# Designs tried in a protein design run: peptides against a protein of PDB entry 6FRK. Part 29

Target 1, 411 residues: chain A of PDB entry 6FRK
Amino acid sequence: NEEVLNAMLKEVCTALLEADVNIKLVKQLRENVKSAIDLEEMASGLNKRKMIQHAVFKELVKLVDPGVKAWTPTKGKQNVIMFVGLQGSGKTTTCSKLAYYYQRKGWKTCLICADTFRAGAFDQLKQNATKARIPFYGSYTEMDPVIIASEGVEKFKNENFEIIIVDTSGRHKQEDSLFEEMLQVANAIQPDNIVYVMDASIGQACEAQAKAFKDKVDVASVIVTKLDGHAKGGGALSAVAATKSPIIFIGTGEHIDDFEPFKTQPFISKLLGMGDIEGLIDKVNELKLDDNEALIEKLKHGQFTLRDMYEQFQNIMKMGPFSQILGMIPGFGTDFMSKGNEQESMARLKKLMTIMDSMNDQELDSTDGAKVFSKQPGRIQRVARGSGVSTRDVQELLTQYTKFAQMVKKM

## One batch from the design tools (peptide; aimed at target 1 L326 F332 T334 D335)

Design b2_p14_3_s3 (made by RFdiffusion4, then SolubleMPNN; from b2_p14_3, 7 letters changed)
Fold by OpenDDE base, seed 5:
Structure b2_p14_3_s3 (fold): chain B 411 residues (1-411), chain A 14 residues (1-14)
Amino acid sequence: as target 1 above (411 residues)
Amino acid sequence: KELTELYKKIMDLL
């Protein structure tokens, strides 16, 4: 029994190290899991694998919980949020993502560029802010980040902004002068929250980096970026451990919408390669798809129409960023998205829907739509003309539908 | 579960 436990724990520890989990945390987790598993319960014929997986999952959940309640902005107040982090962490992009997130939630949100060190920092922020229609402040001439931050915060306070996000200088290395500048900015603007932005892809360096920021500035929140890449997010555990601060959001891509509130359970499930079936079910349920029961019943009977496919495409489009949806499906690593821009997949989906918008009810509601088109090839030409696509594009859609309908018949 | 499998299959086709 102990040998089996040790073998399974070795596999889990290897997978966690390959997920960029800090070696000290992996060691601690291994000991905690060993102490939490009763070897006698493992002897009783319980599924040893499920027990170990549950124990590992539970200990990872504890590692992501700093025991501190996340700061939340107060509605109708002026909330100053200062961002800190290294250059290349995605800090500036994340400022825009957070601003856009709050703006979409009906908060009066603005951005301040207090990065005077990086040439074009203000232009980048201005570009991102303008695309998102977010008010912004910065200077092309002022070199003191304290002055820019103070003036910007004062301006937006006077204009009754509710969310005032201040982006600071990021440098390539931890420099004392950078930390002093961040501290001077923090002292001048008195932020309600200091957000440390960390790149998940820096692996074992996450602990030392996160600690260095926490030791110099009062980091109260963490945002982890680049969880769309090969980074399995294990560095996030190191950030929580070092900062003792909750992860509040994650960046899951390059798009401004590739940003979501941090959820512990989904994150740990994804880290373990289990996917986020629960979060996928929750997102499906949040869509209030009243017809889901009717669809499930059709699927059980092996019935699947072009209309049913169209409705599922609409549902996928409503679920939000496609990267987030795929990342919830077990066995879809982030690597599946590395070859396709989410916008391209969404454009492809919209193109397929536009083809189906040119179909008639007889074609859409047929239990064998492909056979309807095969019996009367003139239908393909009609649909192609109606949707402005080639007859080949319609045939490709029908081929995809046929594959899907065959898979449904095997369910 | 059936919905998750459905979405997985849709995603496998996109």
Scores: peptide ipSAE 0.027, ipTM 0.595, DockQ to the pose 0.100
OpenDDE base, seeds 1, 2, 3, 4: peptide ipSAE 0.027, 0.026, 0.025, 0.025; ipTM 0.615, 0.583, 0.640, 0.577

Design b2_p14_3_s4 (made by RFdiffusion4, then SolubleMPNN; from b2_p14_3, 8 letters changed)
Fold by OpenDDE base, seed 1:
Structure b2_p14_3_s4 (fold): chain B 411 residues (1-411), chain A 14 residues (1-14)
Amino acid sequence: as target 1 above (411 residues)
Amino acid sequence: KELTDLYLEIQKLL
């Protein structure tokens, strides 16, 4: 039994290391799991794999919980949020995402650019803020980030803003000058929350980076960025372990709406390759697919039309990046769609929809759409000409539809 | 679950 436990723990430890979980945390987790597993309960014929997986899941949940309640803004108060992090961490983009998140919830939100080090930092923030209709402050002439941050915070306090986000300078490497500048800004503006932004793609470097920020600045919250279909989530555990601060949000893509509140259970489920069925259900419910019950009822009756397929493709496109949806489904690893394959898959879906836009209502609403086209081959040629594609592309679409309709009839 | 199964099947065809 102990040899079997050690073999299975070795496989789990390998998978966690491949997911960029820090080697010290993996070692601690292994010892905690060994101490939590009753070997006598493993002898009772319970699925040893499920028991180890549950013990690993429970210990990973503890590693993501710092035991500190996350800071939350107070409604009707002025809340100053300072962002800190390295250049390329997604800090500036994340400031705009957080501002947009609060604005959509009816908070009076603004952005301050106190990045004087990077040429074009203010232009980038201004472009993002203007596109999202978020008020912003910054300077093209002032070089002191303390002056810009102080003036911007004072201005937006006087204008009764509720959420005041301050973006600071990043550096390519950890430099003492960066930390001194961040401390001067923090001392001048007295932020209610300091948010460390971390790139998940830096892997094993997450611990050292998060520690260096926490040792110099009073980090109270963490945001993890680049948790798209290719990002290994293991660096997030290193950030929590080093900062002793909760993850409050995650950035899941390049769009301003690719930003969500951090949920511990779904995140750990995804990290273990268990999928995120709850997050998939939540995303499906957020789409306000009022017709989902009517669709599910049609599917239960074995009815599936080309229009029903078109509506499902629209729903997939509304859910955002296809890799994120894939990564929420159990057994679809994050590697199933390379970044190149995601844009290609979305382009493929859009091509299929463009073919269906050239179909008529009789073709779209037929319970046997493939048979309508097989009985009158001239319809394939009409649709191909209307959509600017080959007759082969239309036949491939109808072959895919036929496979779907056959699966729906077996449900 | 049925919707998840449908998306799984969409993915196998894409």
Scores: peptide ipSAE 0.022, ipTM 0.544, DockQ to the pose 0.103
OpenDDE base, seeds 2, 3, 4, 5: peptide ipSAE 0.019, 0.021, 0.013, 0.020; ipTM 0.551, 0.563, 0.479, 0.522

Design b2_p14_4 (made by RFdiffusion4)
Pose (drawn by RFdiffusion4):
Structure b2_p14_4 (pose): chain A 374 residues (1-38, 47-273, 303-411), chain P 14 residues (1-14)
Amino acid sequence: NEEVLNAMLKEVCTALLEADVNIKLVKQLRENVKSAIDNKRKMIQHAVFKELVKLVDPGVKAWTPTKGKQNVIMFVGLQGSGKTTTCSKLAYYYQRKGWKTCLICADTFRAGAFDQLKQNATKARIPFYGSYTEMDPVIIASEGVEKFKNENFEIIIVDTSGRHKQEDSLFEEMLQVANAIQPDNIVYVMDASIGQACEAQAKAFKDKVDVASVIVTKLDGHAKGGGALSAVAATKSPIIFIGTGEHIDDFEPFKTQPFISKLLGQFTLRDMYEQFQNIMKMGPFSQILGMIPGFGTDFMSKGNEQESMARLKKLMTIMDSMNDQELDSTDGAKVFSKQPGRIQRVARGSGVSTRDVQELLTQYTKFAQMVKKM
Amino acid sequence: EELEELHELLQELA
């Protein structure tokens, strides 16, 4: 049985290693689902599913904008990850939700960058800012957020150039662009086909600049996006959106369950009964109930107080014979009145007859009356 | 008062 756990466990470790999941997290997840584990494919895959939900959970809720206030969003990520594409996908998303959205092109390096964001904004009917001539992105971003602030826009999305960590020149310039415009949220856009080099770059981005949200693009293909577990752990940020194509409407919010599945592959007879059950539990205590001075009108009249401390176990064989629908019903007496066929099965395996209940049903009706009167 | 009520319920059941 120890060999059936390991053959089926190394088959999921290969399923995650093929899904570009970091080898550090696969080896760690393997001994996490091994230590926490101490119709067969379900008792195993349910334990695997709960261990994955533990990893995709960063514990941090997403940054959401406020209507009527200026929200500046700054995009960061590697070269070619889809920043300019996801810039228009997001401005189009909020603009359709009713936000005064605008775009700014703070890329002064990549050829045809302003022309790219200009044509994506021209198509989606979204205001845009940038420059062919201005070579300083700190100047383009500052003079753009200033313009769209004096025009009272609520979503101001600043696009930046692609950068990698070994370029300290572009990492300083990213920090200065973030310090000039002071963004309310910084989004780390990552390609879904990224391999093992993802945790190092995503961590260096978090160190130089404050990354609060992560977007995973190019998920409409064969890439399952396992590199996102390493960006969530590195940036401490949840995934808010995913990209699912080249167009502007190929964009939707991140849901954890489908991504992990792809990455993996009035008084009733019942109340009259519980009140009785507590009066029998408090039943050996009936002599305490006759204590009160001047209240002892009677005590154990006709000896019937002894069987009121004996009827509740026989009535419990009826509850033992009941399932969770009759037991958890608001009116435990209405489930059997409509279907007196349930009065025969309760009588079979519990040894009580269907006759005994007629005297109980009268005793029930009287008890149900005096509580609604209560 | 709660003990009086429970005693009355026992009398009514008897």

Design b2_p14_4_s2 (made by RFdiffusion4, then SolubleMPNN; from b2_p14_4, 6 letters changed)
Fold by OpenDDE base, seed 3:
Structure b2_p14_4_s2 (fold): chain B 411 residues (1-411), chain A 14 residues (1-14)
Amino acid sequence: as target 1 above (411 residues)
Amino acid sequence: DELKELWNLLLELS
């Protein structure tokens, strides 16, 4: 029994290390799991695997819980949120994502660029803010980040903004000058929340980095970025452990919508490779994909139309990057679609949808759409001309649809 | 399982 426990714990520990979980945390988790498992209960014929998985899951949930309630903005108040983090952490992008998130929730949101160190920081923020239609402040001439931050905060307070996000300077390394500047800015603007932005891809360095920020500034929240790549998010545990601050959001890609509230259970499930079925369901529900029940019901009956395929492509496109969706499915590794393949896959889906936009209702709603086209080849030529594609592209779509519809009929 | 198979299918089409 102890040998089986040790073998399974070795596999779990290996998987956690491969997920960038800090070695100290993995060791601690191992000992906590060993202490939590009753070896006598394991002897009684209980599913040893499920017990160990449950114990591991429970201990991981504790590692992402700092025991501190996350700060939340107050509606109708001016909430100043200061962002801190290294250069390349995704801090500036995350400021825009958070601003856009709150704007979409009906908050009066603005952005301040207090990064005077990086050339083009203000232009980058301005570009992101303008694309998202978010009001912004910054200077091309003022070099003191304290002045810019103070003036920007005052301006937006006077204009009754509810969410005032301040992006600060980053550095390539932990430097005392960065921390002093951050303290001066924080003291001047008196932020309601200080958000540390951490890149998940730094792996074992997450703890030391997060600790260095927390030791210098009153970090109250963590945002973890780049969880769309190879980073399984184990660094997030290190950030929580070091900062004693909750993760409030995660960045899951490069798009402004690739940003979600942190959920402990889905995150740990994903970290263990269990997938995030609940987060997928929640995201599907948030998209009002009520049409999925109708689709599921059609699939149960072996019915699948070109319209159903079109609607699913729309749903995929609404869900955001396909890599994120895959990363939510149990047993699909985050690597299943390289970042390069995602844009190509989205472009491919959009091309397929454009072909289907040139189809008529009879073609779209046929339970055997391929047969409709095979019986009347002139339809292929019409659709090809209407969509500006080759007849071959239409035939390829119909071939893909046929494969799909055949598989649905086998369900 | 049905959703997973649907997703696998959509993935194979992508």
Scores: peptide ipSAE 0.016, ipTM 0.438, DockQ to the pose 0.096
OpenDDE base, seeds 1, 2, 4, 5: peptide ipSAE 0.014, 0.014, 0.006, 0.006; ipTM 0.480, 0.427, 0.398, 0.342; seed 5 fails the geometry check

Design b2_p14_4_s4 (made by RFdiffusion4, then SolubleMPNN; from b2_p14_4, 7 letters changed)
Fold by OpenDDE base, seed 3:
Structure b2_p14_4_s4 (fold): chain B 411 residues (1-411), chain A 14 residues (1-14)
Amino acid sequence: as target 1 above (411 residues)
Amino acid sequence: EELVKLRNLLLEIS
């Protein structure tokens, strides 16, 4: 029985190492699991595999819990959130994602670019912020990040912003000059929360990186990025262990909506390849799929309009990348849809929706939208001009709609 | 199930 336990624990340890879990944490987990398993209970004919899996799951949940309550912003207060992390960690993108997340929840949110080191950092932030309609601050002339951060925070405090996000410089390496700059910024703006952004794809380097940041700045929260990749997220355990700070959000793709609150149980379930049925259910419930009863009824009657198609595209876009949905289903690997196809598919959906935004209610609500356009070709030209696309792009949309409406009629 | 099929179909068309 002990030999069988040791063999199974060896397999689990190997799988955790392949999931980028730190070697020290894997060793500690092995000891904790071994101590938590009663060998006498294993002798009683219980499913040894299920018992070990449960013990492993329970110990992984403990590794993600730093024992510290996550900071949350206070409504009606001015909450300053400072972001720290290396270049390429997704920090700047994550600032925009977090700002957008709070804005969608009805928070008065703004962004400050205090990255003076990277050429075009402010232009990138400005582009992202403008696209999301988030107010922003930065300078093209000021080179001191402390001045920019201080002025921006003061400005947005005076304007009664509730969420003030400060993006700082990210360098390619852990440099003392970066850490001193971060400390100077932190001391000047006195943030309510310091968020460390970590790339999950750096694997075993997660511990050393996370520790280096925590040793220099008072990291209170972690955001893990690039969990849509081949990274199984084991590096997140290393970040929590090193920072003693909770993971508050995860980045699950490149889109501004590819951002979700961290949930421990779903994350560990996904890490173990058990799927995230609970997160799928929650995401499905957040989408208010109940509003689709009317659509399901229309579909049962073989009715499908351009508006119905638009609403479904909105629902698909709200779901995020389909690989994330598939990756939440047990037995479907995250690799089942190539990342390149998803962004392209989302861009296509968004283009189609933009074309439909230039349609009128008569066109959108027609049970035969393609026939409305075929009878009056001038509508195609109007929609094309209104959406900034070719007449061919509108015809392609109508062709796709027609194919879909024909399939619905056969259901 | 029909909604999932519909979404998959919409994703295949896009």
Scores: peptide ipSAE 0.027, ipTM 0.547, DockQ to the pose 0.068
OpenDDE base, seeds 1, 2, 4, 5: peptide ipSAE 0.009, 0.029, 0.008, 0.027; ipTM 0.327, 0.497, 0.319, 0.493; seed 2 fails the geometry check

Design b2_p14_5 (made by RFdiffusion4)
Pose (drawn by RFdiffusion4):
Structure b2_p14_5 (pose): chain A 374 residues (1-38, 47-273, 303-411), chain P 14 residues (1-14)
Amino acid sequence: NEEVLNAMLKEVCTALLEADVNIKLVKQLRENVKSAIDNKRKMIQHAVFKELVKLVDPGVKAWTPTKGKQNVIMFVGLQGSGKTTTCSKLAYYYQRKGWKTCLICADTFRAGAFDQLKQNATKARIPFYGSYTEMDPVIIASEGVEKFKNENFEIIIVDTSGRHKQEDSLFEEMLQVANAIQPDNIVYVMDASIGQACEAQAKAFKDKVDVASVIVTKLDGHAKGGGALSAVAATKSPIIFIGTGEHIDDFEPFKTQPFISKLLGQFTLRDMYEQFQNIMKMGPFSQILGMIPGFGTDFMSKGNEQESMARLKKLMTIMDSMNDQELDSTDGAKVFSKQPGRIQRVARGSGVSTRDVQELLTQYTKFAQMVKKM
Amino acid sequence: DAALKLFERMTEAL
């Protein structure tokens, strides 16, 4: 049985290694689902599913904008990850939700970058800012957020150039652009086909600049996006959106369950009964209930107080014979009144007859009356 | 009924 756990466990470790999941997290997840584990494919895959939900959970809720206030969003990520594409996908998303959204092109390096964001904004009917001539992104971002602030826009999305960590020049310039405009949220956009080099770059981005949200693009293809587990752990940020194509409307919020599945592949007879059950539990205590001075009108009249401390086990064979629908019903008596066929199965395996209940049903009706009167 | 009298007595004792 120890060999059935390991053959089926190394087959999931290969399923995650092929889904570009970091080898560090696969080896760690393997011994986490091995230590926490101490119709067959369900008792195993359910344990695997709960261990994955433990990894995709960063414990941090997403940053959401406030209507009626200026929200500055700054995009960061590697070269070619889809920042300019996801910039228009997000401005279009909120603009359709009713936000005064605008775009700023703070890329002074990439050829045809302002022309790219201009044509994406021209098409989606979204205001845009940038420059062909200005070579300082700190100047484009500062003079753009200033312009759209004096025009009272609620979502101001600043696009930046692609950068990698070994370029300290572009990482300083990213930090200065973030210090000039002071964004309310910084989004780390990552390609879904990224391999093992993801945790190092995503971590260096978190170190130089405060990354609070992560977007995974190019998920409309074959890439399952296992590199996102390493960006969530590195940036400490949840995934808010995913990209699912080249167009502006190929964009939707991140849901954890479908991503992990792809990455993996009035008084009733019942109340009359419980009140009785507690009066029998407090039944050997009936002599305490006759103690009150001047109250002892009677005690155990006609000896029938002894069987009131014997009827509740026989009535419990009826509850033992009851399932969760009858037991958890608001009116435990209405489930059997409509279907007196349930009065026969309660009588069979519990040894009580269907006759005994007629006297009980009269006793029940009287008890049900004096509680609605209570 | 003896069981009803017992129940009433528990209510008056509370």

Design b2_p14_5_s1 (made by RFdiffusion4, then SolubleMPNN; from b2_p14_5, 11 letters changed)
Fold by OpenDDE base, seed 5:
Structure b2_p14_5_s1 (fold): chain B 411 residues (1-411), chain A 14 residues (1-14)
Amino acid sequence: as target 1 above (411 residues)
Amino acid sequence: SPLEDLFNKLIKAM
């Protein structure tokens, strides 16, 4: 029993380290999970495997929760949000994404470019802001970021803007001069929130970078960028641990809409390869799909059929930006998203639907479609022949379905 | 991903 536990914990630790989770956090998680299981094993004859999974999930949730409530803007007030972060973190793009997010929610939003160091910073911000129809401020002649930030904040305060986002200079390295400039800007504009923007792709460097920013400026929020299909979410855990600040949003691509509110449970589920079922439900709700109520009701009852999966693929195909939605579906691994453009992702969905078009109603409407196929392997061969695919392609689809259906049953 | 592989192992042995 202890050997099996230790073997499973070793696999969990290895997978977390490979996901760029800091070694200290992985050690702490291992100890906490071991302690939790040892206590529960003494208390109840429960299924050890479910206990291990639940303990791992709970401890990961605790690692993402700083115990601090995220700052939220106040409607009808002027909310100054200062962005800080290294060059290449996606900071400037994230400023535009956040402004656009609030604009779409009916907030009066604006952008200030206080990056005087990078040539073309203001042109880049202006381009992004103009494309999104977001008001912007900056200078081609003023070299002091404090002056630009102060003038821009004053201007937009006087114009009754509710969300005033200030983009600052970022450098390739942590330089004392950059931190001094950030402090001068922060002192001048008195921001209601300081957002640290972190690139998830920097891996083990996330802790040291996030700490260096928190030690110099009062970082109150984190935004993690480049959480597309290649980014290992482990850097995000390191940033929360180092800053003791909540992740408020994540950037999931290059488009201005590739931006979502951070949710702890979905993020940990996705990190574990469980998919983002809650985020999928929220996205389905936001999109007001015709079958939304029926889907939500089925999901709440732990019912999910191959037909329900087919209907979801049809709905996804109607919605357009597929990369985000596919990355939320369990069993559509990082490799499904990482290797294809939007058209290739659509072609893969269409292939899966074509496989399901060769299924019968008994197979499609079964609450355990995988069991129907496992009991009668001749069904796999029939479906493969009917859809012009390999028996392996059908088995891969059934494996994806089984993963999804098992998660829906655990909701 | 390694976590996805772990989760897949954890699902398969369920």
Scores: peptide ipSAE 0.025, ipTM 0.496, DockQ to the pose 0.019
OpenDDE base, seeds 1, 2, 3, 4: peptide ipSAE 0.007, 0.009, 0.009, 0.011; ipTM 0.349, 0.350, 0.339, 0.305; seed 1 fails the geometry check

Design b2_p14_5_s2 (made by RFdiffusion4, then SolubleMPNN; from b2_p14_5, 7 letters changed)
Fold by OpenDDE base, seed 1:
Structure b2_p14_5_s2 (fold): chain B 411 residues (1-411), chain A 14 residues (1-14)
Amino acid sequence: as target 1 above (411 residues)
Amino acid sequence: DPELELFEKILKAL
């Protein structure tokens, strides 16, 4: 029934607007989805919800595709990457994240601070670069960003750097003086790529901002920041639509490693509240848990110990903010965990680990840890006393462990 | 992925 379709599309449109998708794009999407859904196939008893979801997903995938291939740096060449964006967009942090990303991939990478307007911009870049062991250039005395950018690019070209990232001044507003400065810098250094850094948290303002940058500067790539917060990423669609440029990376937190290559499918899945299973896998794999191969082999054999559970809790704690991890899991929408719940969940994990710290190797390394405790109840009392918890807290941990160990045996 | 499924199970039990 067309009424049922219209009602479901209204819910989807509401959810997309709540995800900061621009109202014009939502209207266009609605019409495109309506035209893509065969109403006759919907009458045949197919799951109407799945068909609509698939049609919405397919049309969202088209909205993040500008039809332009993303620029990629050439190995063994000098690649100059100029960053542009508003103040507070995370531009300077994103320069460091991108530099670190390429450095970890074995690129000879450097950073240039051409932000002469912001007091302490060079000190901030220098701190970030030094922490990441990235070579940097800037000036405390030169006030012309064109001179700094030109000298820095020349220096790093002469030193055979492959990735030369230039951070520029941000402004609070779309000021003509900012765009003139950006054009002068771009003309002087002749960048191979101009990256617009956009804050996803600005919501419906993303279109107007992205357009203003594209109208003045030849933006060729977009990086979206602050996708760890309340920003559901809908502003990214507006940036692509306005710039006609691909999203190349996303910032997923405040850490230098909270930075990933943009993947269309995971991003749209997350935007629809379907979770980001692929990004969770990638993040788990990036942790280079040397112990993970040994764990995977144990799991393949249906073995799971209290030590293996402890190591997994350590891994979860290393993955960064627990809210981000949950937001990657299907069915845990970003709305389900207030920041309060993250601290409580981390405190709960830390409590469970503290209980396990009071266990002995025989208890931790047993493939049937719960049975070790059930056969000798005095162990529960020892662990409870050692960790300063109740015997009930230890029994609850063992009950959780037993559920996991049973799930692993079914894998 | 067995690791992902384990993480999902861990997080569902917290």
Scores: peptide ipSAE 0.000, ipTM 0.309, DockQ to the pose 0.066
OpenDDE base, seeds 2, 3, 4, 5: peptide ipSAE 0.000, 0.000, 0.000, 0.000; ipTM 0.318, 0.328, 0.338, 0.323; seed 2 fails the geometry check

